# Designs tried in a protein design run: peptides against a protein of PDB entry 7SID. Part 18

Target 1, 151 residues: chain A of PDB entry 7SID
Amino acid sequence: LHMYLMLLKELPGEEYPLPMEDVLELLKPLSNVCSLYRRDQDVCKTILNHVLHVVKNLGQSNMDSENTRDAQGQFLTVIGAFWHLTKERKYIFSVRMALVNCLKTLLEADPYSKWAILNVMGKDFPVNEVFTQFLADNHHQVRMLAAESIN

## One batch from the design tools (peptide; aimed at target 1 N32 S35 G73 L85)

Design b2_p15_8_s4 (made by RFdiffusion4, then SolubleMPNN; from b2_p15_8, 5 letters changed)
Fold by OpenDDE base, seed 2:
Structure b2_p15_8_s4 (fold): chain B 151 residues (1-151), chain A 15 residues (1-15)
Amino acid sequence: as target 1 above (151 residues)
Amino acid sequence: MEKKLQEEQEKFLNS
């Protein structure tokens, strides 16, 4: 876990995107790692904070590429799961904050939710619609973060 | 969603 988190943390920024092949390699174990530590709030927060770099990287890629679609799919699968579990009240505010940041970054990369669509249990949820739900979050900091993204 | 991704998500949700 530590090594994997370190790799995620050290991802190049938006100005220097990784080759999509490298992004895919990093995303491959992500779902499994998240699954293993889904009940660990600190680990989940850390993961979500680190995958922000992945989102930024994905936003700089060619959406018409199969590898890009694959990477997007793998990432959105995980985000969708986190969102679903959030709705089930499984995560504390700090994890939700990290999730909101991920969603915010997705919206910045895809304002019209062309590819930023969460599919959970066969149902599609555009990120823009998902994001607005956090405006009514029980924690004031989550609401504020969400509101800042809208304004 | 691809079947593989769906299975991974289900594993996540049910873990």
Scores: peptide ipSAE 0.615, ipTM 0.936, DockQ to the pose 0.863
OpenDDE base, seeds 1, 3, 4, 5: peptide ipSAE 0.612, 0.610, 0.613, 0.611; ipTM 0.936, 0.935, 0.936, 0.936

## One batch from the design tools (peptide; aimed at target 1 S31)

Design b2_p16_1 (made by RFdiffusion4)
Pose (drawn by RFdiffusion4):
Structure b2_p16_1 (pose): chain A 151 residues (1-151), chain P 16 residues (1-16)
Amino acid sequence: as target 1 above (151 residues)
Amino acid sequence: EEAEENLEEFEEMFEN
């Protein structure tokens, strides 16, 4: 777990992007890793805080081949799964704050929501519309974080 | 086995 978190945190870089196949290799076990630790709040928070670093390389669309959409779908489905589970009151405010940080990073990466769309229950939600929902949260810290990051 | 069940739930959440 430590090895995988370290690789996720360190390998992606903004100045010189990785090949997309390497991004796919990084994102391949993430679904299973998240599946094991679905119950644990601390691990989930750590996982989200470490995966928010891949958006810098994910946001590149110059080489918009099939691998780009495959990696984007692999990441967005996990993010949508976390969001859906959060809507059902399944996570504490720490995981919600980490998800807010991830969504803020996604908004930074794709301001026009061309590709950053969460898919859940056969429906699609743009990240920008989902982000404003956190202004009505039951925890003051998450609301303040969303209000401050609304810019 | 539990990890596979959780993974299938994730896939169903996406597809349905």

Design b2_p16_1_s1 (made by RFdiffusion4, then SolubleMPNN; from b2_p16_1, 9 letters changed)
Fold by OpenDDE base, seed 1:
Structure b2_p16_1_s1 (fold): chain B 151 residues (1-151), chain A 16 residues (1-16)
Amino acid sequence: as target 1 above (151 residues)
Amino acid sequence: SEVEKNLQELKDLIEN
């Protein structure tokens, strides 16, 4: 876990994007890590904070590439799962804050939700519409962050 | 879709 988190932390940002093939390799274990540590709030927060770099890489890629679509799909799968569990009140406010920041970054990379669409329970939700759920969050800081992200 | 399938599998793993 620690090694993987270190890799996520050290991932180059928007100015120095990784080849999509490398992004895919990094994403492969992500779902398993998230599943294994789903009940560890600190680990989940750390993961969500670090995957912000992945979003930046995905935003600069060619959407017509098969590898890009694959990477986007794998990433959105994890984000969708975190969102689903958030709705089930599985995460404390600090984790929800990290998730909102991740979604905000997605929206910045794809403001028109061309690819940033979460699928939950067989329904598609553009990321720009996902924030509506956080506007009604029980925690003040989460509501404020969500409101800032919509405009 | 494959993404939807993967999401369902992940959700099942996380929730259980």
Scores: peptide ipSAE 0.033, ipTM 0.685, DockQ to the pose 0.105
OpenDDE base, seeds 2, 3, 4, 5: peptide ipSAE 0.031, 0.029, 0.023, 0.025; ipTM 0.680, 0.444, 0.436, 0.624

Design b2_p16_1_s2 (made by RFdiffusion4, then SolubleMPNN; from b2_p16_1, 9 letters changed)
Fold by OpenDDE base, seed 4:
Structure b2_p16_1_s2 (fold): chain B 151 residues (1-151), chain A 16 residues (1-16)
Amino acid sequence: as target 1 above (151 residues)
Amino acid sequence: SEVEEALKEMENLVKN
């Protein structure tokens, strides 16, 4: 886990995007890691914080590529799962804050939600729609973070 | 996809 998280953290930023093939390799174990540690708040927070680098890479890729769509899909599936569980009050505020940051980064990469759409239980939820829900979060810090992200 | 199915399973497990 620690090695995997380190790899995610060390991903180059928006200025130097990784080849999509490398991004796919990094995303491959992500769902399993998230599943394994789904009840560990600290690990979930750390994962969400580290995958921010992935979002930055995805935003700089060619959206017409099959690999790009695949990577986006895998990433969005994970984010969708965290969001879904968040709605069911499974995560503490610090995890929700990390999720908001992910959503913010997604919106920065895709302001019009052309590809940033969460599919949860067969329903599509544009990230911008999902993001606004955190303005009404029960925790004041989450609300503040969401509000600051819009402003 | 396989990933989607895995995460759906995760969601169901956490719900219980």
Scores: peptide ipSAE 0.039, ipTM 0.691, DockQ to the pose 0.154
OpenDDE base, seeds 1, 2, 3, 5: peptide ipSAE 0.030, 0.036, 0.037, 0.034; ipTM 0.664, 0.682, 0.681, 0.673

Design b2_p16_1_s3 (made by RFdiffusion4, then SolubleMPNN; from b2_p16_1, 10 letters changed)
Fold by OpenDDE base, seed 4:
Structure b2_p16_1_s3 (fold): chain B 151 residues (1-151), chain A 16 residues (1-16)
Amino acid sequence: as target 1 above (151 residues)
Amino acid sequence: SSVEKELEEMKQLVEN
């Protein structure tokens, strides 16, 4: 886990996006890691913070390629899972804040929600719609972060 | 996809 998280953390920024093939390789273990540590709040927070780099890379990629769609799908599936569990009150505020940051970054990469759509339980939820729900979060810091992200 | 299935199972496990 530690090595995997380090790789995510050291991903090039928006200025120098990784080849999509490399992004796909990094995403392959992600679902398994999230599943394994789904009940560990600290690990979930760390994962969500580190995958921000993946979002930045996805936003700079060619959306017409199959690899890009695949990478986007894998990432959105993970985010959708975290969001779903958040609605079920399974995560503390610090994890929810990290999730809000991911959603914010997704909206920056795809402001029109062309691909940033969460599919949960067979239903589609545009990220912008999901994001606005955090304005009513039970924790004041989460509400503040969500509000600041919109402004 | 297989990933979606795995994460769906993850959600169900945590919800229980």
Scores: peptide ipSAE 0.079, ipTM 0.731, DockQ to the pose 0.154
OpenDDE base, seeds 1, 2, 3, 5: peptide ipSAE 0.037, 0.036, 0.035, 0.031; ipTM 0.676, 0.674, 0.683, 0.649; seed 5 fails the geometry check

Design b2_p16_1_s4 (made by RFdiffusion4, then SolubleMPNN; from b2_p16_1, 9 letters changed)
Fold by OpenDDE base, seed 1:
Structure b2_p16_1_s4 (fold): chain B 151 residues (1-151), chain A 16 residues (1-16)
Amino acid sequence: as target 1 above (151 residues)
Amino acid sequence: SEVEEELKKMKELVEN
């Protein structure tokens, strides 16, 4: 885990986009790592903060690439899982804030949720619709962050 | 390439 998080942290940001092939390699173990540590709030927060760079890379990529679609799918699976567990009240506010930041970045890349759609339990949820739910979050800081991001 | 190899190793460790 520590090695993976370190690698994730050291990845280039938006100013230095990664090849999609590299993004795919990063995403391959991510779902399993998230699953193993889904009950660890600190680890989840760290992961969500680091994957912001992945979202930025995905937003800059050509949408017609098979690798892009694959990367988008794998990433959205992870975000969907975090969102699902959030709805089940499994995460504290700091983790939810990190998730909102991820969703915000997704909306910046795909404002109309053309590809940013979460599939959870066999149902599709556009990110723009998912995002608005955080406007009613129980924690004031989460609500404020969501409100600032929607405008 | 080195990063990719380490990530592959991590995936293997998680899946096994």
Scores: peptide ipSAE 0.021, ipTM 0.477, DockQ to the pose 0.052
OpenDDE base, seeds 2, 3, 4, 5: peptide ipSAE 0.021, 0.020, 0.021, 0.021; ipTM 0.479, 0.478, 0.471, 0.470

Design b2_p16_2 (made by RFdiffusion4)
Pose (drawn by RFdiffusion4):
Structure b2_p16_2 (pose): chain A 151 residues (1-151), chain P 16 residues (1-16)
Amino acid sequence: as target 1 above (151 residues)
Amino acid sequence: SEEELESEQEAFLNAP
């Protein structure tokens, strides 16, 4: 777990992007890793805080081949699963704050929501519309974080 | 590819 989190945190870089196949190799076990630790709040928070580093390489669309969409779907489906589970009151405010930080990073990467769309229950939600929902949260810290990052 | 992604999302949402 430590090895995987370290690789996720360190390998992606903004100045010189990785090949997309390497991004796919990084994102391949993430679904299973998240599946094991679905119950644990601390691990989930740590996982989200470490995966928010991959958006810098994911946001590149110059080489918009099939691998780009495959990697974007791989990441967006996990993010959408976390958001859906959060809507059902399944996570504490720490995981919600980490998800807010991830969503803020996604909004930074794709301001127009061309590709950053969460898919859940056969429906699609743009990240910008989903982000404003956190202004009505039950925890003050998450609301303040969303209000401050609303810019 | 789309079907693999749907299966992986459903496996996570049904995880114990």

Design b2_p16_2_s1 (made by RFdiffusion4, then SolubleMPNN; from b2_p16_2 with S1M E6Q S7K E8Q)
Fold by OpenDDE base, seed 3:
Structure b2_p16_2_s1 (fold): chain B 151 residues (1-151), chain A 16 residues (1-16)
Amino acid sequence: as target 1 above (151 residues)
Amino acid sequence: MEEELQKQQEAFLNAP
C-alpha cells in the first residue's frame, strides 16, 4: 500500500504529464486498493489527496483516444464510488474535503462536464451537478471549500 | 460504464 501511495504522490504535475499508458498502469489497482481500505478513513483521505495528480494528467491528454477514455473510466469509477458512499454517510469530513478537491480539479480540467460524469449503478451524474451538493454539506469546512472552489 | 468497471465499482461499494 505505502509503495503504491508513494507512486501516486510522486506523479509529475500538469507541466510534465505522464504518457497515458503509464497512467493506465497506475490506475489498474486503484479500485481494488480503495475496496480493501474503504473503512479506513485515513487511507481513503490519503488516496484521494494523491490521485489529484492523476486528474492533472487526464486533463492534458487527447480525450478522443481509447486510452484516455479508459483512464477516465477507471478514475471516474473510483470517484463515483467515493461519492456514493459519502451520500450514505460513510466518510468523515476530512475524506469529504479530499473528495471535493478531486471534484474541483476535475471541473478545472472539464468545466462543462463533457467527460467528467460519474456513473453509479447505471445512472449518470455530471460532476458540476455533483459538486453543488457539497455546498450543503453538514460540516462547515466542507461547505467553505466547496464555496471557495465555485467562486 | 463498461462491464468490468461496473463490477469493480460494485465490489468497492459492497466491500466489507
Scores: peptide ipSAE 0.649, ipTM 0.942, DockQ to the pose 0.852
OpenDDE base, seeds 1, 2, 4, 5: peptide ipSAE 0.648, 0.647, 0.648, 0.647; ipTM 0.942, 0.942, 0.942, 0.942

Design b2_p16_2_s2 (made by RFdiffusion4, then SolubleMPNN; from b2_p16_2, 5 letters changed)
Fold by OpenDDE base, seed 3:
Structure b2_p16_2_s2 (fold): chain B 151 residues (1-151), chain A 16 residues (1-16)
Amino acid sequence: as target 1 above (151 residues)
Amino acid sequence: MEKELEEEQLKFLNAP
């Protein structure tokens, strides 16, 4: 876990995107890592904070490439799972804050949710619609962050 | 969503 988190942390920012092939390699173990530590709030928060760089890479990629679609799919699968578990009240506010930041970054890259669509258990949920739900979050800081993100 | 991704997501959602 530590080594993987360190790799995620060291991802370059939006100014220096990784090749999509490298992004894919980093995404491959992500779901498994999340599964192993889904009950650890601190680890989940850390993962979500680190994968912000992945979103930045995805936003600057050619949407027509197979690798881009694959990377988007793998990433959105994990985000969708976090969102679903959030709806089941599995995560504290700090994890939800990190998730909102991920969704915010997705909206910046895809404001109209053309590709940023969460599929959970066979149903599609556009990120822009998902995001608005956090405006009614039980925690004030989550509501505030969500409100700031749409301004 | 691809079958493989669906299986991975299900594993995540049902993990202990």
Scores: peptide ipSAE 0.595, ipTM 0.929, DockQ to the pose 0.853
OpenDDE base, seeds 1, 2, 4, 5: peptide ipSAE 0.591, 0.591, 0.592, 0.592; ipTM 0.929, 0.929, 0.929, 0.930

Design b2_p16_2_s3 (made by RFdiffusion4, then SolubleMPNN; from b2_p16_2, 7 letters changed)
Fold by OpenDDE base, seed 1:
Structure b2_p16_2_s3 (fold): chain B 151 residues (1-151), chain A 16 residues (1-16)
Amino acid sequence: as target 1 above (151 residues)
Amino acid sequence: MEKELQEQQQRFLNAP
């Protein structure tokens, strides 16, 4: 875990995008890592904070390649799971804050949710629609962060 | 979603 988190932390952002092949390799174990530590709020928050760089990398890449689509799929699979578990009230506000930041970054890269669509249990949920749900979050800081993202 | 991604997500959702 610690080695993986270190790799995520060291991932360059949009200022220095990685080759999509490298992004994809980094994303492959992500779902499994999240699964192992899904009950650890601090680890989940840390993971979500670090994967912000992945979103930035995706946004700077050519969206028409197979590797890009694969990377998007890997990332959205995890975000979709976090969102679903959030709806099941599995995560505290600090994790939800980190998730909102991820969704915000996705919206910046894809404002109309052309590719930023969460698929959970066979159903599609565009991020721009999912994001609005956090405007009604029980925690004031989450609501505030969500509201800032719309303006 | 691809089948493999669906299975990965399901494992995440069902993890203890």
Scores: peptide ipSAE 0.661, ipTM 0.946, DockQ to the pose 0.847
OpenDDE base, seeds 2, 3, 4, 5: peptide ipSAE 0.660, 0.661, 0.660, 0.659; ipTM 0.946, 0.946, 0.946, 0.946

Design b2_p16_2_s4 (made by RFdiffusion4, then SolubleMPNN; from b2_p16_2, 7 letters changed)
Fold by OpenDDE base, seed 1:
Structure b2_p16_2_s4 (fold): chain B 151 residues (1-151), chain A 16 residues (1-16)
Amino acid sequence: as target 1 above (151 residues)
Amino acid sequence: MEKKLQEEQQKFLNAP
């Protein structure tokens, strides 16, 4: 876990995007790692904070490539799961804050949710629609962050 | 959504 988290942490940002092949390699174990530590709030928060760099990389890539679509799919699968579990009240506010930041970054890269669509249990949820739900979050800081992101 | 991704997501959602 720690090694993987270090790799995510050291992932170059938007200014220095990674080759999509490298992004894919980083994403492959992500779902499994999240699954193993889904009940650990601190680990989940850390993961969500680090994968922000992945979104930045995806936003700088050519959306027409197969590798890009694959990377998007793998990433959105995990975000969708976090969102679903959030609705089931599995995560404390600090994790939800990190998730909102991920969704915010997705919206910056794809404001019209052309590719940023969460699929959970066979249903599609555009991120721009999902994001608005956090405006009604039970925690004031989450609501404030969501509101700030919309403006 | 690809079948493989669906399976991975379900594993995540159902993990202990």
Scores: peptide ipSAE 0.640, ipTM 0.942, DockQ to the pose 0.849
OpenDDE base, seeds 2, 3, 4, 5: peptide ipSAE 0.639, 0.639, 0.639, 0.639; ipTM 0.942, 0.942, 0.942, 0.942

Design b2_p16_3 (made by RFdiffusion4)
Pose (drawn by RFdiffusion4):
Structure b2_p16_3 (pose): chain A 151 residues (1-151), chain P 16 residues (1-16)
Amino acid sequence: as target 1 above (151 residues)
Amino acid sequence: TEFEEELTEEQEEFLE
C-alpha cells in the first residue's frame, strides 16, 4: 500500500507528462485498492489525497487517443463512486474534504467540463454543478473549504 | 468496448 501510494504521489509530473500507457498502468490497480479499503475512513482519505496528483497528467489532451479516454474513464468512475457513496452519508467529513480537494483539482484541470463528467446510476453530472452542492454540507469546515475554493 | 464494460462491472462491484 505504501509503495503504491508513493508511486501515485511521485511519478506524475506537470512539466513533462508521462506516456498515457504509463498512466493506465498506474490507474489499473486503483479500483481494487479502493475496494479493499472502502470501510476505512483514514485510508480512503489518504488514497484521495494521493490520487489527486494524477489529474495534472490526466488533463492533457494533445494526444487524445483511445488511451486518454480509457484513463479518464478509469479515474472518473472511481471519483463518481466516491461521490455517490458520500451522498448516502457513508463517509466522515475528512473523506468529504479530500473529495472536495479532488474535485477542485479536476475543476482546475478542465474548466469547461469537456471531459470531467461523473457517471453514476446511468446518469452524467458535470463537475461544476456537483461542486456547488457542497455549499449546503452539514460540516462547517467542508462548507468553508468549498466557499473559499469557489473561485 | 470490452474495457469500458470491465470498468462498469468494477464500479458496480465497488458500490455493492

Design b2_p16_3_s1 (made by RFdiffusion4, then SolubleMPNN; from b2_p16_3, 9 letters changed)
Fold by OpenDDE base, seed 2:
Structure b2_p16_3_s1 (fold): chain B 151 residues (1-151), chain A 16 residues (1-16)
Amino acid sequence: as target 1 above (151 residues)
Amino acid sequence: SERQEQLKKEQQAFLS
């Protein structure tokens, strides 16, 4: 786990996006890792913080290639799961904060939710609609972060 | 697609 997290942390940011092939390689184990530690708040927070780099890389991709779609799908699958578990009140505010940051970055990359759509259990949830839910979050810091992200 | 189906299975495992 920690080796994987280290790898995610060392990813270059938006200024130097990774080749899509590298993004795909990093995303391959992500679902499994998240699943294993879904109940660990600290690990989930760390993962969500690190995958921000992945979101930024995805946002910088201007090509609608198969690899891009695959990477987007892999990422959205994980985010959708975190979103679902959040709705089930499984995560503390710090994890929700990290999730909001991911959603914010997604909206910056795809403001109209053309591809940023969370599919959970067969239902589609555009990220822009999902994001508004955090404006009513029970924790004031989450609400504030969400509100600031809209402006 | 096959890939989409695989992702659905992974998510289902995640949420199980």
Scores: peptide ipSAE 0.619, ipTM 0.934, DockQ to the pose 0.861
OpenDDE base, seeds 1, 3, 4, 5: peptide ipSAE 0.619, 0.618, 0.618, 0.617; ipTM 0.934, 0.934, 0.934, 0.934

Design b2_p16_3_s2 (made by RFdiffusion4, then SolubleMPNN; from b2_p16_3, 9 letters changed)
Fold by OpenDDE base, seed 3:
Structure b2_p16_3_s2 (fold): chain B 151 residues (1-151), chain A 16 residues (1-16)
Amino acid sequence: as target 1 above (151 residues)
Amino acid sequence: DERRQQLLEEQQAFLS
């Protein structure tokens, strides 16, 4: 876990995007890692903070590429899981804050949720619709963070 | 679609 987290942390930002092939390699173990530590709030927060770099890479890629679609799918699968568990009140505010930041970044890349759609158990949830729900979050700081994105 | 199905299975495992 530590090595994987360090790898995610050291990823270059938006100014230095990774090749899609590298993004795919990074995303491949992500679901498994998240699943193993889904109950650890600190680890989940850390993961969500680090994958912000991945979101930035996905938003700048060619949408016609199969690899891009695959990477987007892998990422959205994980985000969808975090979203679902959030709805089940499994995560504290700090994790939800990190999730909102991920969703904000997705909306910056895809404001109309053309591809940024969370599929959870066969149901589609456009990120723009998902995001608005955080405006009614129980925690003040989460609501504030969400509200900043609409301005 | 097959790849998408695989991802959904992974998600189900995540949520189980």
Scores: peptide ipSAE 0.556, ipTM 0.922, DockQ to the pose 0.827
OpenDDE base, seeds 1, 2, 4, 5: peptide ipSAE 0.550, 0.554, 0.552, 0.550; ipTM 0.922, 0.922, 0.922, 0.921

Design b2_p16_3_s3 (made by RFdiffusion4, then SolubleMPNN; from b2_p16_3, 7 letters changed)
Fold by OpenDDE base, seed 2:
Structure b2_p16_3_s3 (fold): chain B 151 residues (1-151), chain A 16 residues (1-16)
Amino acid sequence: as target 1 above (151 residues)
Amino acid sequence: SERREELKRKQEEFLA
C-alpha cells in the first residue's frame, strides 16, 4: 500500500502530464487497493487526495484515445464506488471532503460531463449531478467546499 | 465490451 501511495503522490501535476499509458498502469490496480482499505477512513482520504493528480492528467488527454478512455473508466469506477459508499454513510466528513475535491477537479476538466459520468450498479450519474448533492451534505465544511467549487 | 465488463467486476468487488 505505502509503495503504491508513494507512486500516486509522486505523480506529476497538470503542468507535467504523464503518458497516458503510464497513468493507465497506475490506475489499473487502484480499485483493488481501494477495495482492500475501503473501511479505513484515513487510507481512503489519502488515496482520494493523491488521485487528484491523476484527474488533472486525464483532463488534458485526447478522449479519442483508447488508453484515455480506459484510464477514465478505471478512475470513474473508483470514484463511483466511493460516492456510492458515501451515500450509504460509510465515510466521515474528511473523506467526503476529499471526494468533493476529486469531483470538483473532474468538473473542471469536463464541465459538461462528456466523459465524467459515474456508473454505479448499472446506472449513470453525471458528475455535475452527483456534485450538487454535496451542497446538502450534513457536515458544514463539506457543504462549504461544494459551494465554493461552484462559485 | 471487455473493458466495461472488467470495470463492472472491479466495482462490484469494491462494493461487495
Scores: peptide ipSAE 0.664, ipTM 0.949, DockQ to the pose 0.805
OpenDDE base, seeds 1, 3, 4, 5: peptide ipSAE 0.664, 0.663, 0.660, 0.662; ipTM 0.949, 0.948, 0.948, 0.948

Design b2_p16_3_s4 (made by RFdiffusion4, then SolubleMPNN; from b2_p16_3, 9 letters changed)
Fold by OpenDDE base, seed 2:
Structure b2_p16_3_s4 (fold): chain B 151 residues (1-151), chain A 16 residues (1-16)
Amino acid sequence: as target 1 above (151 residues)
Amino acid sequence: SSREKELEQQKQEFLE
């Protein structure tokens, strides 16, 4: 886990995006890792914070590329799961804040939710719609973060 | 597609 997290942390930022092939390789185990540690708040927060770099990379890629679509799908699968578990009140505010940051980054990359759509339990949720729900979060810091992201 | 099925399986595993 820690080795994987280290790799995620060292991902280059938006200014120097990774080749999509490398992104795909990093995303392949992500769902499994998240699943294994879904109940660990600290690990989840750390993962969500690190994958912000991945989101930035995905946003700069050509949507017509098969690899890009694949990477987007893999990432959205994970985000969707975190969202679902959040709705089930499984995560503390710090994890939710990390998730909001991910969603914010997604919206920056895809403001019209062309590809940023979460599919959970067979139902589609555009990220902009999902994001709006955090404005009503029970924790004031989460609400504030969400509100600041809109402005 | 095969990839879509794989992703669905991953989601199921994550959410179970």
Scores: peptide ipSAE 0.275, ipTM 0.831, DockQ to the pose 0.885
OpenDDE base, seeds 1, 3, 4, 5: peptide ipSAE 0.275, 0.271, 0.270, 0.271; ipTM 0.830, 0.828, 0.827, 0.830

Design b2_p16_4 (made by RFdiffusion4)
Pose (drawn by RFdiffusion4):
Structure b2_p16_4 (pose): chain A 151 residues (1-151), chain P 16 residues (1-16)
Amino acid sequence: as target 1 above (151 residues)
Amino acid sequence: TEEKLEEEQEEFLNAP
């Protein structure tokens, strides 16, 4: 777990992007890793805080081949699963704050929501519309974080 | 590819 989190945190870089196949290799075990630790709040928070680093390389669309969409789908489905589970009151405010940080990073990467769309229950939600929902949260810290990052 | 991603999402949502 430590090895995987370290690789996720360190390998992606903004100045010189990785090949997309390497991004796919990084994102391949993430679904299983999240599946094991669905119950644990601390691990989930740590996983989200470490995966928010991959959006810098994911946001590149110059080489918009099939691998790009495959990697974007692989990430967005996990983010959408966390969001759906959060809507059902399944996570504490720490995981919600980490998800807010991830969504803020996604909004930074794709301001127009061309590709950053969460898919859940056969429906699609743009990240920008989802982000404003956190202004009505039950925890003051998450609301303040969303309000401050609303820019 | 789409079916594989859907199955991976459903596995996570059904995890214990």

Design b2_p16_4_s1 (made by RFdiffusion4, then SolubleMPNN; from b2_p16_4, 8 letters changed)
Fold by OpenDDE base, seed 2:
Formats: C-alpha cells, structure tokens, sequence
Structure b2_p16_4_s1 (fold): chain B 151 residues (1-151), chain A 16 residues (1-16)
C-alpha cells in the first residue's frame, strides 16, 4: 500500500503531466487498493489526496485518446464509489473533504462535465450536479470547502 | 462504463 501511495504522491502536476500510459498503469490497481482499505478513513483520505495529481493529468490530455478515456474511466469508477459510500454515510468529514477537493479539481478540468460523469450502478451523475450536494453537507468545513469551490 | 470498470466498482462497493 505505502509503496503504491508513494507512487501516486510523486506524480507530477499539471505543469509536467505524465504520459497517459503511465497514468493509466497507476490507475488500474487503484480500485483494488481502495477496496482493501475502504473502511480505513485515514487511508481513504490519503488516497483521495494523492489522486488529485492524477486529475490534473487527466484534464490536460486529449479526450480522443483511448488511453485517456480508459484512465478517466478508471479514475471516475473510484470517485463514483467514494461518492456513493459517502451518500451512505460511510466516511467522516476529513474523507469527504478530500473527495470534495477531487470533485473541485474535476470541475476545474471539465466545467461542463463532458467526461467528468460518475457512473454508479449503471446511473450517470455529472460531477457538476454531484458537487452541489456537498453544499448541504452536515459538517461545516465540508460545506465551506464546497462553497469556496463554487466561487 | 465498460464491464471491467463496473466489476471493479462493484468490488469496491461490496468489499468487506
């Protein structure tokens, strides 16, 4: 786990995007890693914080690339799961904060949710619509973060 | 979403 997390953490940001092939290779095991530690709040928070760099890479890539679409799919699958479990009240505020940051970054990369669409159990949820739900989060810091992201 | 991704998501959602 920690080796994998280190790799995610070391991903360059928007200034120096990785080749999409490399991004994809890192994303492929992500869902499995999340599955193993989905009940560990600290690990989930850490994962979500680290994948912020991946979002930046995805946002700068050609949407017509097969690898880009695949990478986006891998990522959105995980985010969708985190969002769903959040709706089921499985995560504490710190994890939700990290998730909001991911969603914020997605909105910045794709304001019109052209590709940033969460599919959960066969239903599509555009991130711009999903994001607004956190404006009504039970925790004030989550609401504040969401509100700041809108401005 | 591709079947592979659907399976991965289900595994995530159903993980112990």
Amino acid sequence: as target 1 above (151 residues)
Amino acid sequence: MQEELQQKQQQFLNAP
Scores: peptide ipSAE 0.676, ipTM 0.949, DockQ to the pose 0.826
OpenDDE base, seeds 1, 3, 4, 5: peptide ipSAE 0.676, 0.675, 0.676, 0.674; ipTM 0.949, 0.949, 0.949, 0.949

